# Designs tried in a protein design run: peptides against a protein of PDB entry 5VVV. Part 72

Target 1, 276 residues: chain A of PDB entry 5VVV
Amino acid sequence: FLCGVVEGFYGRPWVMEQRKELFRRLQKWELNTYLYAPKDDYKHRMFWREMYSVEEAEQLMTLISAAREYEIEFIYAISPGLDITFSNPKEVSTLKRKLDQVSQFGCRSFALLFDDIDHNMCAADKEVFSSFAHAQVSITNEIYQYLGEPETFLFCPTEYCGTFCYPNVSQSPYLRTVGEKLLPGIEVLWTGPKVVSKEIPVESIEEVSKIIKRAPVIWDNIHANDYDQKRLFLGPYKGRSTELIPRLKGVLTNPNCEFEANYVAIHTLATWYKSN
Target 2, 276 residues: chain A of PDB entry 5VVV as posed
Amino acid sequence: FLCGVVEGFYGRPWVMEQRKELFRRLQKWELNTYLYAPKDDYKHRMFWREMYSVEEAEQLMTLISAAREYEIEFIYAISPGLDITFSNPKEVSTLKRKLDQVSQFGCRSFALLFDNIDHNMCAADKEVFSSFAHAQVSITNEIYQYLGEPETFLFCPTEYCGTFCYPNVSQSPYLRTVGEKLLPGIEVLWTGPKVVSKEIPVESIEEVSKIIKRAPVIWDNIHANDYDQKRLFLGPYKGRSTELIPRLKGVLTNPNCEFEANYVAIHTLATWYKSN

## One batch from the design tools (peptide; aimed at target 1 Y10 D116 V195)

Design b2_p28_7 (made by RFdiffusion4)
Pose (drawn by RFdiffusion4):
Formats: sequence, structure tokens, C-alpha cells
Structure b2_p28_7 (pose): chain A 276 residues (1-276), chain P 28 residues (1-28)
Amino acid sequence: as target 2 above (276 residues)
Amino acid sequence: EEEKKELWEKHEKAKTEYKEQALKDHEE
């Protein structure tokens, strides 16, 4: 069961030294996972096709090392959603070559994120693929095979919270396609009824497990401050029923950008991780 | 250079839309 932090916000990402202290903290409080997905580390999203330079690679390996040294599972995320051409094979290949490079840093766990992308496709893609959801699942599955079908592997859908489902959660062509075609070994990230959920009703998640055909992994935006300059969140982890742990694969908290402000955010996530 | 410019614009648009939606959700 996956529990911990996702560094998944817009803005100045954390540095290696902050992530080491993060791993030591996750262990002192018995959490198990860290998802690397900072939006503005350019090779994660903006220039996803680009390989890490020599010194960048030295950094990532030293990072994945301290993750094992503290036994925190490290999941690497990549976001091709902005401009990838799903049908073109050279494009699919560059993704593998990039995911290969990181596999050789010590990485076993991977994620493909598709949040916040223009919902339609290029002229070339609309031929080979029936719908937008078809294209993502095809690549996500093809990639899931190539890496030797890894232990933990996440998929973040374009429709990733209740508000964002067209027309509703239950009868959505995008969501219908995912639950049926996406492989049973691939996890699905979900964010609550809204992007920043005030509360997560047990009925809403049970409802979601309907169409996804899985217990989804929560990408929790409760303490995220990347959207309002004046705002910071030092409150407890709240509005999440303890009765949820049995119904979910996991909860990864996407916290404040200021690293040291995240003490309460992670500790309260940790105490609640107990109690179920 | 033009392709990079267009990609940057897409990124900034997606970032702005996110911030607007997150702020609205929080205020409600």
C-alpha cells in the first residue's frame, strides 16, 4: 500500500539535499513512497524527450541511492502529454530510450502522467486511434510491457478528479475506456471530487472504483500552495475518512512548495496512515 | 525556435488554467 509524498507542483523544485532530508523524515514516520514529478524540472515535462546530461545523471543516481539507503520507494514520473504524437513510432521510441536511461539509475518504479493537456489530437493521431483515451492507454500499456512490467507503475488520466469528468464520473467515454483497456498491473492516480478536494466522500471513491475497475491512488492536493502566492498550509490532514485506507491503493500528498513548511502536512498524513 | 515558443505557450496556458481551477476549488 503506497503512502507518502509527490513533489508534483509548479515552481522551483526541491534540491537533492532537501529530498534526502525528506526520505529521512518519511522513514522516521513510516511512509513508503516518493513520486518525482515536479512540473518545472524541464526534462520531466517541457523537454521530456531529452536525456539527462552527465552531471544530471550523477545527481539522479545519488538520489535513487539515498532512497534505497532509507528504503523509500522512488517512482519516476514523465509527462509527454503536451506535444507527443502517440501514433508515430519514433516518438514512442524516444520515450522508451528516456525511460531506459532512468531505469539504469536504479529505478524500478515508473509513472506516466497526462494531467492538464489540450483534450484533442493531431491530424496524424486521429487516424490510427479511435479516441484520445485510446491513444494514452495504448502507449501506457506498450511502455508497461517494455520495462518488464514493473512492480509499481502509475497512470494519471487527463480526467483526474470529479469536476474534470465529461459529462459526469459514471458515463464518461474517457473514463469508460480506461477501466476496460488499461492493464490490471497499472495504477490510476485520482485527485478527489475536485482538483483540491475539501473532502473525499467514501461514496465518491467507491463510485470511481466503478469505472476505473481499481482502487485508485490519490494524488492529494490538500496542502498544495503553488496556485496562490499569498497562501501556505500548516493545517492537519483532514476531510479524509479513516475508512478509506481499505478502499485505496494509496495516497501521495502534493504539499507546499516551501519544503520546511511541510512538517505538519506529512506528519499528520503519517498518523492517519496508522489507525488503518 | 518557433516550435519551442509554441510549446512554452501551451505549458503556460495549462499552468494558468490549473491555478485558476485550484483557487476556485479552495474558495468554495

Design b2_p28_7_s1 (made by RFdiffusion4, then SolubleMPNN; from b2_p28_7, 13 letters changed)
Fold by OpenDDE base, seed 2:
Structure b2_p28_7_s1 (fold): chain B 276 residues (1-276), chain A 28 residues (1-28)
Amino acid sequence: as target 1 above (276 residues)
Amino acid sequence: MEKLEELKKKYEKAKEEYKKIARKAVEE
């Protein structure tokens, strides 16, 4: 069971010292996972093709080593979906080289994210793939196999919550393709009924699990404030029954942008997880 | 330069769309 934090917000990423402090807190609270997915890291999303500099590499190596020291699984995410051409072998090779670099930093767990992108393929991809889901699954499976089928590999669908599913969760052709074609060793990220879900009912997890043919990992935006920086979510982790735990592969909270505001959010997630 | 500006526009558009949807989701 993956339980911890995703740094998955829009806005200024946390500094390395904050991330190390996070790992210390996660260990202390018996959480086990950190997903590196800061939207405003240019080399994560906008400039996903760009290799890390020597200085950036040293920082990431140090960060990954710190996660290992605290027994926290460091998952490196990349979000190529803004401008990748899925059918272009040069794009696939560029993605491979980027993940090879991160593997050299000692990273062993990875995520490929297709959140917050247009649902339309370019003309070249439409000639090769029958749907957007087929294109995403193809590259995800290829990257997963290329990396030697790592123990933890996450996929974030473009339809990552109930309100993004067309026509709905149980009838989504996109999620059906993901469920049928995504290799079984790849985990699927899910946010619940909404982008920010006040509640995640058990029945909603059973519904999505059926179509994706696996238990999801929750990317939980309950404490996310990147959409309204005038708000801080200081309340407890709530609206998730502990009956979800046996039906999930994990829960990763995407909390407030302000690192210092997240004590209650992360601590109460840990309490929730241990209450089962 | 043009490709970079287009990429920045795509990123900002997606970000603002997410923010709009998220704000609505919290108010419901």
Scores: peptide ipSAE 0.699, ipTM 0.949, DockQ to the pose 0.917
OpenDDE base, seeds 1, 3, 4, 5: peptide ipSAE 0.697, 0.690, 0.697, 0.692; ipTM 0.948, 0.947, 0.948, 0.947

Design b2_p28_7_s2 (made by RFdiffusion4, then SolubleMPNN; from b2_p28_7, 14 letters changed)
Fold by OpenDDE base, seed 1:
Structure b2_p28_7_s2 (fold): chain B 276 residues (1-276), chain A 28 residues (1-28)
Amino acid sequence: as target 1 above (276 residues)
Amino acid sequence: DEELAELKKKYEEARKKYEEIARKDVEE
């Protein structure tokens, strides 16, 4: 069971010292996972093709080593979906080289994210793939196999919540393709019925699990505030029955952008997880 | 660079769409 934090918000990323402090807190509270997915890291999303510099490599190696020291699984995410051409072998090779570099930093767990992108494929991809889901699954499976089928590999679908599913969760051709063709060892991220789900009913998890043919990992936006800089979410982790735990592969909270505001959010997630 | 300008536009449009949906979800 993956339980911890995803740094997955828009806005200024956390500094390396904050991330190390997070690992100390996660260990203390018996949580086990950190997902690196800051939207405003240019080499994560907008400039995903760009290799890390020598200085950036040293920082990431130090961060990954710190996660290991505190027994926290470090998952490196990349979001190529803004401008990748799935059918272009050069693009696939570029993605492989980027993940090879991160593997050299000591990283062993990875994620491919296709959240917050247009559903339209370019003309070249339409000639090769029958749908957007087929293109995404093809590259994800290839990368997963290329990396030697790591123990933890995550996929974030473009339809990552109930309200994004066309026409709905149970009838989505996109999610059906993901469920049928995504390799079984790859985990699927999900935010619940909505982008920010006040409640995640057990029935909603049963519904999505059926179509994707696996238990999802919750990317939980309950304490996210990147969409409203005037608000801080300081309340407890709530609206999630403990009956969800045996029906999930994990829960990763995407909390407030302000690192110092997240004590209650993360501590109460830990209490919830231990209450099963 | 027109390609860079288009990429930045796509990024910002996606962010704005997310923010609008998330704000509505919290208000419901």
Scores: peptide ipSAE 0.731, ipTM 0.960, DockQ to the pose 0.879
OpenDDE base, seeds 2, 3, 4, 5: peptide ipSAE 0.728, 0.725, 0.730, 0.728; ipTM 0.961, 0.959, 0.960, 0.960

Design b2_p28_7_s3 (made by RFdiffusion4, then SolubleMPNN; from b2_p28_7, 11 letters changed)
Fold by OpenDDE base, seed 4:
Structure b2_p28_7_s3 (fold): chain B 276 residues (1-276), chain A 28 residues (1-28)
Amino acid sequence: as target 1 above (276 residues)
Amino acid sequence: SKKLEELKKKYEKAKKEYKEKALKDVEE
């Protein structure tokens, strides 16, 4: 069971010292996972093709080493979906080289994210792939296999919540393709019925699990505030029955952008997780 | 470059659409 934090917000990424402090807190609270997915890291999303500089590499190596020191699984995410051409072998090779670089930093767990992108493929991809889901699954499977089938590999669908599914979760052709064609060793990220789910009913997890043919990892936006800088979510982790735990592969909270605001959010997630 | 401007516009659009959806979800 993956339990911890995803740094998955828009806005200023946490500094390395905050991330190290996070790992210390995660270990102390018996949480086990950190997903590196800061949307405003340019080399994660906007400039995903760009290799890390020597200085950036040193920072990431240090961060990954710190995660290991605190027995936290460091998952490196990349979000190529803004402008990748899935059918272009050069794009695939560029993605491989980027993940090879991160592998050299000592990273062993990875995520490929297709959140917050248009559903439209370019003309070249439409000639090769039957759907956007087919394109995403193809590259995800290829990357997963290329990396030697790492123990932890996550996929974030473009339809990552109930409200994004067309026509709905159980009938989504996109999620059906993901469920049927995504390799079984790849985990699927999900935010619940909504982008920010006040509640995640057990029935909603059973529904999505059926179509994706696996238990999801919750990317939990309950404490996310990147959408409104005037809001801080200081309340406890709530609206998730502990009955979800045996039905999930994990829960990763995407909390407030303000690192200092997240004590209650993360601590109460840990309490929730231990209450099973 | 034109390509960079198009990429920035895609990023900003996606960020805006996310924020609008997330805000709606919290207000409901």
Scores: peptide ipSAE 0.730, ipTM 0.962, DockQ to the pose 0.875
OpenDDE base, seeds 1, 2, 3, 5: peptide ipSAE 0.730, 0.726, 0.722, 0.727; ipTM 0.962, 0.963, 0.960, 0.962

Design b2_p28_7_s4 (made by RFdiffusion4, then SolubleMPNN; from b2_p28_7, 13 letters changed)
Fold by OpenDDE base, seed 1:
Structure b2_p28_7_s4 (fold): chain B 276 residues (1-276), chain A 28 residues (1-28)
Amino acid sequence: as target 1 above (276 residues)
Amino acid sequence: MEKLEELKKKYEEAKKKYFEQARKDVEE
């Protein structure tokens, strides 16, 4: 069971010292996972093709080593979906080289994210792939196999919540393709019925699990505040029955952008997880 | 230059859609 934090918000990423302090807190609270997915890190999303510099490599190696010291699984995410051409072998090779570099930093767990992108493929991809889901699954499976089928590999769908499913969760051709064609060792991220789900009913998890043919990992936006800079979410982790725990592969909270505001959010997630 | 501007536009439009949906979800 993956339980911890995803740094997955828009806005200024956390500094390395904040991330190290996070690992210390996660260990203390018996949580086990950190997902690196800061949307405003240029080499994660907008400029995903760019290799890390020597200085950036040293920082990432130090961060990954710190995660290991605190027994926290460090998952490196990349979001190529804004401008990747899936059918272009040069794009696939560029993605492989980027993940090889991160593997050399000591990273062993990875994620491919296709959240917050348009459903449209370019003309070249339409000639090769039957749908956008087929294109995403093809590259994800190829990368997963290329990396030697790592123990933890995550996929974030473009339809990552109930609201974004067309026409709905149970009838989505996109999610059906993901469920049928994504290799079984790859985990699927999900935010619940909504982008920010006040509640995640058990029945909603049973519905999505049926179509994706696996238990999801919750990317939980309950404490996310990137969409409202005037609001801090300081309340407890709530609206999730403990009956969800045996029906999930994990929960990763995407909390407030302000690192110092997240004590209650993360501590109460840990209490929830231990209550089962 | 045009490719970079297009990429920035795609990023900002996607961010805007997420923010609009997230705000709606919190207000319901």
Scores: peptide ipSAE 0.722, ipTM 0.953, DockQ to the pose 0.852
OpenDDE base, seeds 2, 3, 4, 5: peptide ipSAE 0.716, 0.712, 0.721, 0.718; ipTM 0.955, 0.951, 0.953, 0.953

Design b2_p28_8 (made by RFdiffusion4)
Pose (drawn by RFdiffusion4):
Structure b2_p28_8 (pose): chain A 276 residues (1-276), chain P 28 residues (1-28)
Amino acid sequence: as target 2 above (276 residues)
Amino acid sequence: SPPPNPAKLELEEEEEEEEEEEEEEEEE
């Protein structure tokens, strides 16, 4: 069961030294996972096709090392959603070559995120693929095979919270396609009824497990502050029923950008991780 | 160019809806 932090916000990402202290904290409080997905670390999203330079690679390896030294599982995320051409094989291949490079840093766990992308396709894609959801699942599956079908592997859908489902959660062509076609070994990230959920009703998640055909992994935006300059969140982890742990694969907290402000955010996540 | 943050957009939409509701109440 996956529990911990996703560094998944817009803005100045954390540095290696902050992530070491992060791992030591996750262990002192018995959490198991860290998802690397900062939006503005350019090679994660904006220039996803680009390989890490020599010194960048030294950094990532030293990072994946301290993750094992503290036994925190490290999941690497990549976001091709902005401009990838799903049908073109050279494009599919560059993704593998990039995911290969990181595999050789010590990385076993991977994620493909597709949040916040223009919902339609290029002229070339609309031929080979029936729908937008078909394209993502095809690549997500093909990639899931190539890496030797890894232990933990996440998929973040374009429709990743209740508000964002067209027309509703239950009868959505995009969501219908995912639960049926996406492989049973691939996890699905979900964010609650809204992007920043005030509360996560047990009925809403049970409802979601309907179409996704899985217990989804929560990408929790409760303490995220990347969307309002004046705002910071030092409150407790709240509005999440303890009765949820049985029904979910995990909860990764996407916290404040200021690293040291995240003490309460992670500790309260940790206490609640107990009690179920 | 990077896409805007969805959390900010939702917040702006909620504020606009509240303003419209207040205007309607004043007109009534």

Design b2_p28_8_s1 (made by RFdiffusion4, then SolubleMPNN; from b2_p28_8, 12 letters changed)
Fold by OpenDDE base, seed 4:
Structure b2_p28_8_s1 (fold): chain B 276 residues (1-276), chain A 28 residues (1-28)
Amino acid sequence: as target 1 above (276 residues)
Amino acid sequence: PPPPNPAALEEEEEEKKKKELEELEKKK
């Protein structure tokens, strides 16, 4: 069971010292996972093709080493979906080289994120792939196999919540393709019925699990505030039955952008996780 | 533009689904 934090918000990423402090807190609270997915990290999303500099590499190596020191699984995410051409072998090879570089930093766990992108394929991809889901699954499976089938590999679908599923969760051709074609060793990220799910009913997890043919990892936006920086979500982790735990592969909270605001969010997630 | 925040994207997709449903109902 993956339980911890995703740094998955828009806005200023956490500094390396905050991330190290996070790992110490995660270990202390018997949480086990950190997903590196900061939207405004240029080489994570907008400039995903760019290799890390020597200085950035040293920072990431230090961060990954710190996660290991605290027994926290460091999952490196990349979000190529803004401008990748899935059918272009050069794009696929560029993605491979980027993940090879991160593998050299000592990273062993990876994620491909296709959240917050248009459903429209380019003309070249439409000639090769029958749907956007087929394009995403193809590259995800290829990358997963290329990396030697790492123990933890995550996929974030473009339809990552109930409100994004067309026409709905159980009838989504996109999620059906993901469920049928995504390799079984790849985990699927899900935010619940909504982007910011006030509640995640058990029935909603049973519905999505059926179509994706696996238990999801919850990307939990309950404490996310990147959409309204005038608000701090200081409340406890709530609206999630502990009956979800046996139905999930994990829960990763995407908390407030303000690192110091997240004590209650993360601590109450840990309490929730241990209560089962 | 700043990337649309996930909440704005949710509102846009809800509005799009609503329009598509209204168009399907007009065809029946």
Scores: peptide ipSAE 0.102, ipTM 0.753, DockQ to the pose 0.284
OpenDDE base, seeds 1, 2, 3, 5: peptide ipSAE 0.046, 0.044, 0.033, 0.044; ipTM 0.670, 0.714, 0.656, 0.682

Design b2_p28_8_s2 (made by RFdiffusion4, then SolubleMPNN; from b2_p28_8, 13 letters changed)
Fold by OpenDDE base, seed 1:
Structure b2_p28_8_s2 (fold): chain B 276 residues (1-276), chain A 28 residues (1-28)
Amino acid sequence: as target 1 above (276 residues)
Amino acid sequence: APPPIPAALEEKEEEEKRKKELEEELKK
């Protein structure tokens, strides 16, 4: 069971010292996972093709080593979906080289994210792939196999919540293609009925699990505040029955942008996880 | 996190739904 934090917000990323302090807190609270997915890290999303510099490589190696010291699984995410051409072998090779560089830093766990992108393929991809889901699954399976089938590999769908599913969760052709064709060792990220789910009913997890043919990992936006910079979400982790735990592969909270605001959010997630 | 755009879109869709439900209740 993956339980911990995703740094997955828009806005200023956390500094390396905040991330190391997070790992210390996660270990102390018996949480086990950190997903590196900061939207405004240029080499994560906007400039995903760009290799890390020597200085950035030293920082990432130090961060991955610190996660290992605290027994925290470090998952490196990349979001190529803004401008990747899935049918272009050069684009696939560029993605492979970027993940090879991160693997050399000592990273063993990875994620491909296709959240927050247009549902349209370019003309070249339409000639090769029958749908957007087929293009995403093809590259995800190829990368997963290329990396030697790592123990932890995550996929974030473009339809990552109930409100984004067309016509709905159980009838989505996109999620059906993901469920049928995504390799069984790849985990699927999900935010619940909404992008910011006030509640995640057990029945909603049973519905999505049936179509994707696996238990999801929850990307939980309950404490996310990047959409409203005037609010801090200081309340406890709530609106999730402990009956969800045996029906999930994990829960990763995406908390407030302000690192110092997240004590209650992360501590109450840990209490919830231990109560099952 | 949801981009500011999807969360603002969902909040707007929920506000429009709540307004429509309230207008339907006021017509009863």
Scores: peptide ipSAE 0.040, ipTM 0.607, DockQ to the pose 0.392
OpenDDE base, seeds 2, 3, 4, 5: peptide ipSAE 0.038, 0.028, 0.027, 0.032; ipTM 0.702, 0.673, 0.651, 0.659

Design b2_p28_8_s3 (made by RFdiffusion4, then SolubleMPNN; from b2_p28_8, 12 letters changed)
Fold by OpenDDE base, seed 2:
Order: sequence, then structure tokens, then C-alpha cells
Structure b2_p28_8_s3 (fold): chain B 276 residues (1-276), chain A 28 residues (1-28)
Amino acid sequence: as target 1 above (276 residues)
Amino acid sequence: MKPPNPAALEEEEEKKKEKEKKEKEEKE
């Protein structure tokens, strides 16, 4: 069961010292996972093709080593979906080289994120793939196999919540393709019925699990504030029954941008996880 | 993930209401 934090918000990423302090807090609270997915990290999303510099590589190696010291699984995410051409072998090769570089930093767990992108394929991809889900699954399976089938590999669908599913969760052709064609060792990220789910009912997890043919990992935006900088949600982790735990592969909270505001968010997630 | 800004949360809720309205109109 993956339980911890996703740094998955827009705005200023956390500094390396905050991330190391996070790992210490996660270990202390018996949480086990950190997903590196800061949206405004330019080499994560906007410039995903760019290799890390020597200085950036030293920082990431130090960060990955610190996660290992605290027994925290460091998952490196990349979000190529803004401008990737899925059918272009050069794009696939560029993505492979980027993940090879991160593998050299000692990273062993990875994520491909297709959240917050247009649902339209380019003309070249439409000639090769029958749907956007087929394009995403094809590259995700190829990268997963290329990396030697790592123990933890995550996929974030473009339809990552109930409100984004067309015509609904159980009838989505996109999620059906993901469920049928995504390799079984790849985990699927999900935010619940909404992007910010006030509640995640058990029945909603049973519905999505049926179509994706696996238990999801919750990307939980309950404490996210990147959408409303005036909002600080300092409340406890709530609206999730402990009956979800046996029905999930994990829960990763995407908390407030302000690192110090997250004590209650992360600690109450840890209390919830241990209550099962 | 950017949660939809309050306007895109409103747009999600509007799209959900339009969808629930269409699903109602297709059942009548």
C-alpha cells in the first residue's frame, strides 16, 4: 500500500531542504511514499525533453539518496502530455533517455502523468492510434517494459476523476481502453468523484476499479490550494472511510503549496492509514 | 493536478448538471 505525499501542485515547488524534512516526517509517521510531480518544475512538464544539468543532477541524486535514508519510496513523475507526439519514435526515445538519466540518479520508481492536457491527438497520432487512450497506453507500456518493469510504476489518466469521464466512469471508452490494454503491473492514479473530492465513497472506488481492472492509487487533492491561493485547508483528512484501504493500492495526498501548512494534512492521513 | 480553479470547478459542476439534464431528457 503506497501512503504518503505527492508534490503535485502548481506554483513554486518545494526546496530540497523542505523535501528532506518531508521524508523525515513521513518516516516518523510510518508513511512510505513521495511522488515527485511539481507542475511548475520546468523539466517535469513544460520542458520534459530537457536533460538535467550537472547541478540539477547532483540535487536530485542527493534528494533520492535522502528518500532512501528515510525508507521513503521516491517516485519520479514526468508529464510529457502537453506537446508529445505519441507516434513519433524520437519523442519516445527522448522520454526513454530522460528516464534513463533519472534511473542513473538511483531512482527505481516512476510515473507517467497525462493529467491537465487536451483530449485531442495531433494528426500524426490519429493516423497511428484508434484513440487517445490507445496512444497513452502504448507509450506507457513501452516505457514500463523499457525500464525493466519497475516494482512501482504509476499512470495518471486524462480522465482521472468521475467528472472527467465521458459519458460516465463505468461507460468511459477511455477508461475501458486503459483497463484492458495497460499492463497489469502499472498502477492507475485517481482523484475520486471530482478533482477535489470532498468525499470518496466505497461504491465509487468499486466502480472505477471494475473498469480499470485494478485497485487505484488515490491522488488526493483534499488539502490542495494551488487552485485558490486564499484557501488554506488546515482541516483533518476526512470523507474517506477506512473501508477504502483494502480497496486501494495507495493514497498520496497533494497538499498545500505552503510546506509548513501541511502538518495536519499529512499527520491525519497517517492516523487514518494506521486506523485500519 | 490543478484542481480546476473555482471557475473550472463551476464548469465541472455545470458540465455535470448538463450531463444529468441530458441523461434525464434521454429517459423521458
Scores: peptide ipSAE 0.099, ipTM 0.660, DockQ to the pose 0.114
OpenDDE base, seeds 1, 3, 4, 5: peptide ipSAE 0.036, 0.035, 0.038, 0.035; ipTM 0.637, 0.650, 0.651, 0.626

Design b2_p28_8_s4 (made by RFdiffusion4, then SolubleMPNN; from b2_p28_8, 11 letters changed)
Fold by OpenDDE base, seed 1:
Structure b2_p28_8_s4 (fold): chain B 276 residues (1-276), chain A 28 residues (1-28)
Amino acid sequence: as target 1 above (276 residues)
Amino acid sequence: PPPPNPAALLEEEEEKKKKEEEEEEKKK
């Protein structure tokens, strides 16, 4: 069961010292996972093709070593979906080389994210793939196999919540293709009925689990504030029954952008996880 | 400032609009 934090917000990324302090807190609270997915890291999303510099490589190696020291699984995410051509072997080879570089830093766990992108394929991809889901699954399976089938590999779908599913969760052709064709060892990220789910009913997890043919990992936006910089979400982790725990592969909270605000969010997630 | 989360912002705007419409219907 993956339980911890995703740094997945829009806004100023956390500094390396904040991330190391997070790992110490996660270990102290018996949480086990950190997902590196900051939207405004240029080499994570907008410039995903760019290799890390020598200085950035030293920082990432130090961060991954610190996660290991605190027994925290470090998952490196990349979001190529803004401008990748899925049918182009050069794009696939560029993605492979980027993940090889991160593997050399001592990373063993990875994620491919296709959230917050246009649902339209380019003309070249339409000639090769029958749908956007087929293109995403093809590259995700190829990368997963290329990396030697790592123990933890995550996929974020473009339809990552109930409100994004056409015509709905149980009938989505996109999620059906993901469930049928995504390799069984790849985990699927999900935010619940909404982007910011106030409640995640058990029945909603049973519905999505049936179509994706696996238990999801919750990307939990309950404490996210990247959509309203005037608000801080200081309340407890709530609106999730502990009956969800045996029906999930994990829960990763995407908390407030302000690192100092997240004590209650992360501590109450840890209390919730231990109460099952 | 960095751009807000566009998906979460749209969802919050739709929730506000729906509440305003429900409050206007209760006043009729």
Scores: peptide ipSAE 0.348, ipTM 0.791, DockQ to the pose 0.413
OpenDDE base, seeds 2, 3, 4, 5: peptide ipSAE 0.028, 0.028, 0.027, 0.293; ipTM 0.641, 0.587, 0.613, 0.768

## One batch from the design tools (peptide; aimed at target 1 Y160 V195)

Design b2_p29_1 (made by RFdiffusion4)
Pose (drawn by RFdiffusion4):
Structure b2_p29_1 (pose): chain A 276 residues (1-276), chain P 29 residues (1-29)
Amino acid sequence: as target 2 above (276 residues)
Amino acid sequence: EDLEEDLEILKKRHELHEKYAEEFLEERE
């Protein structure tokens, strides 16, 4: 069961030294996972086709090392959604070459994120693929095979919370396609009824497990402050029923950008991780 | 109303992201 932090916000990402202190903290409080997915570390999203330079690679390896040294599982995320051409094979290949490079840093766990992308395709893609959801699942599956079908592997759908489902959660062509076609070994990230969910009703998640055919992994935006300059969140982890742990694969908290402000955010996540 | 609020949050995030992209590209040039 996956529990911990996702560094998944827009803005100045954390530095290696902050992530070491993060791992030591996740262990002192018995959490198991860190998802690396900062939106403005340019090789994660904006230039996803680009390989890490020599010194960048030294940094990532030293990072994946301290993750094992503290036994925190490290999941690497990549976001090709902005401009990838799903049908073109050179494009599919560059993704593998990039995911290969990181595999050789010590990385076993991977994620493909597709949040916040323009919902339609290029002229070339609309031929080979029936729908937008078909294209993503095809590449997510093909990639899931190539890496030797890894232990933990996440998929973040374009429709990743209740508000974002067209027309509703239950009869959505995008969501229908995912639950049926996406492989049973691939996890699905979900964010609650809204992007920043005030509460997560047990009925809403049971409802979601209907179409996704899985217990989804929560990308929790409760303490995220990247959307309002004036705002910071030092409150407890709340509005999440303890009765959820049995029904979910995991909850990764996407916290405040200011690293040291995340003490309460992670500790309260940790106490609640107990109690179920 | 919930959808509008969520789109507003994304709008602010995208504005922040544009600033970082522009700064990065200028430094790279």

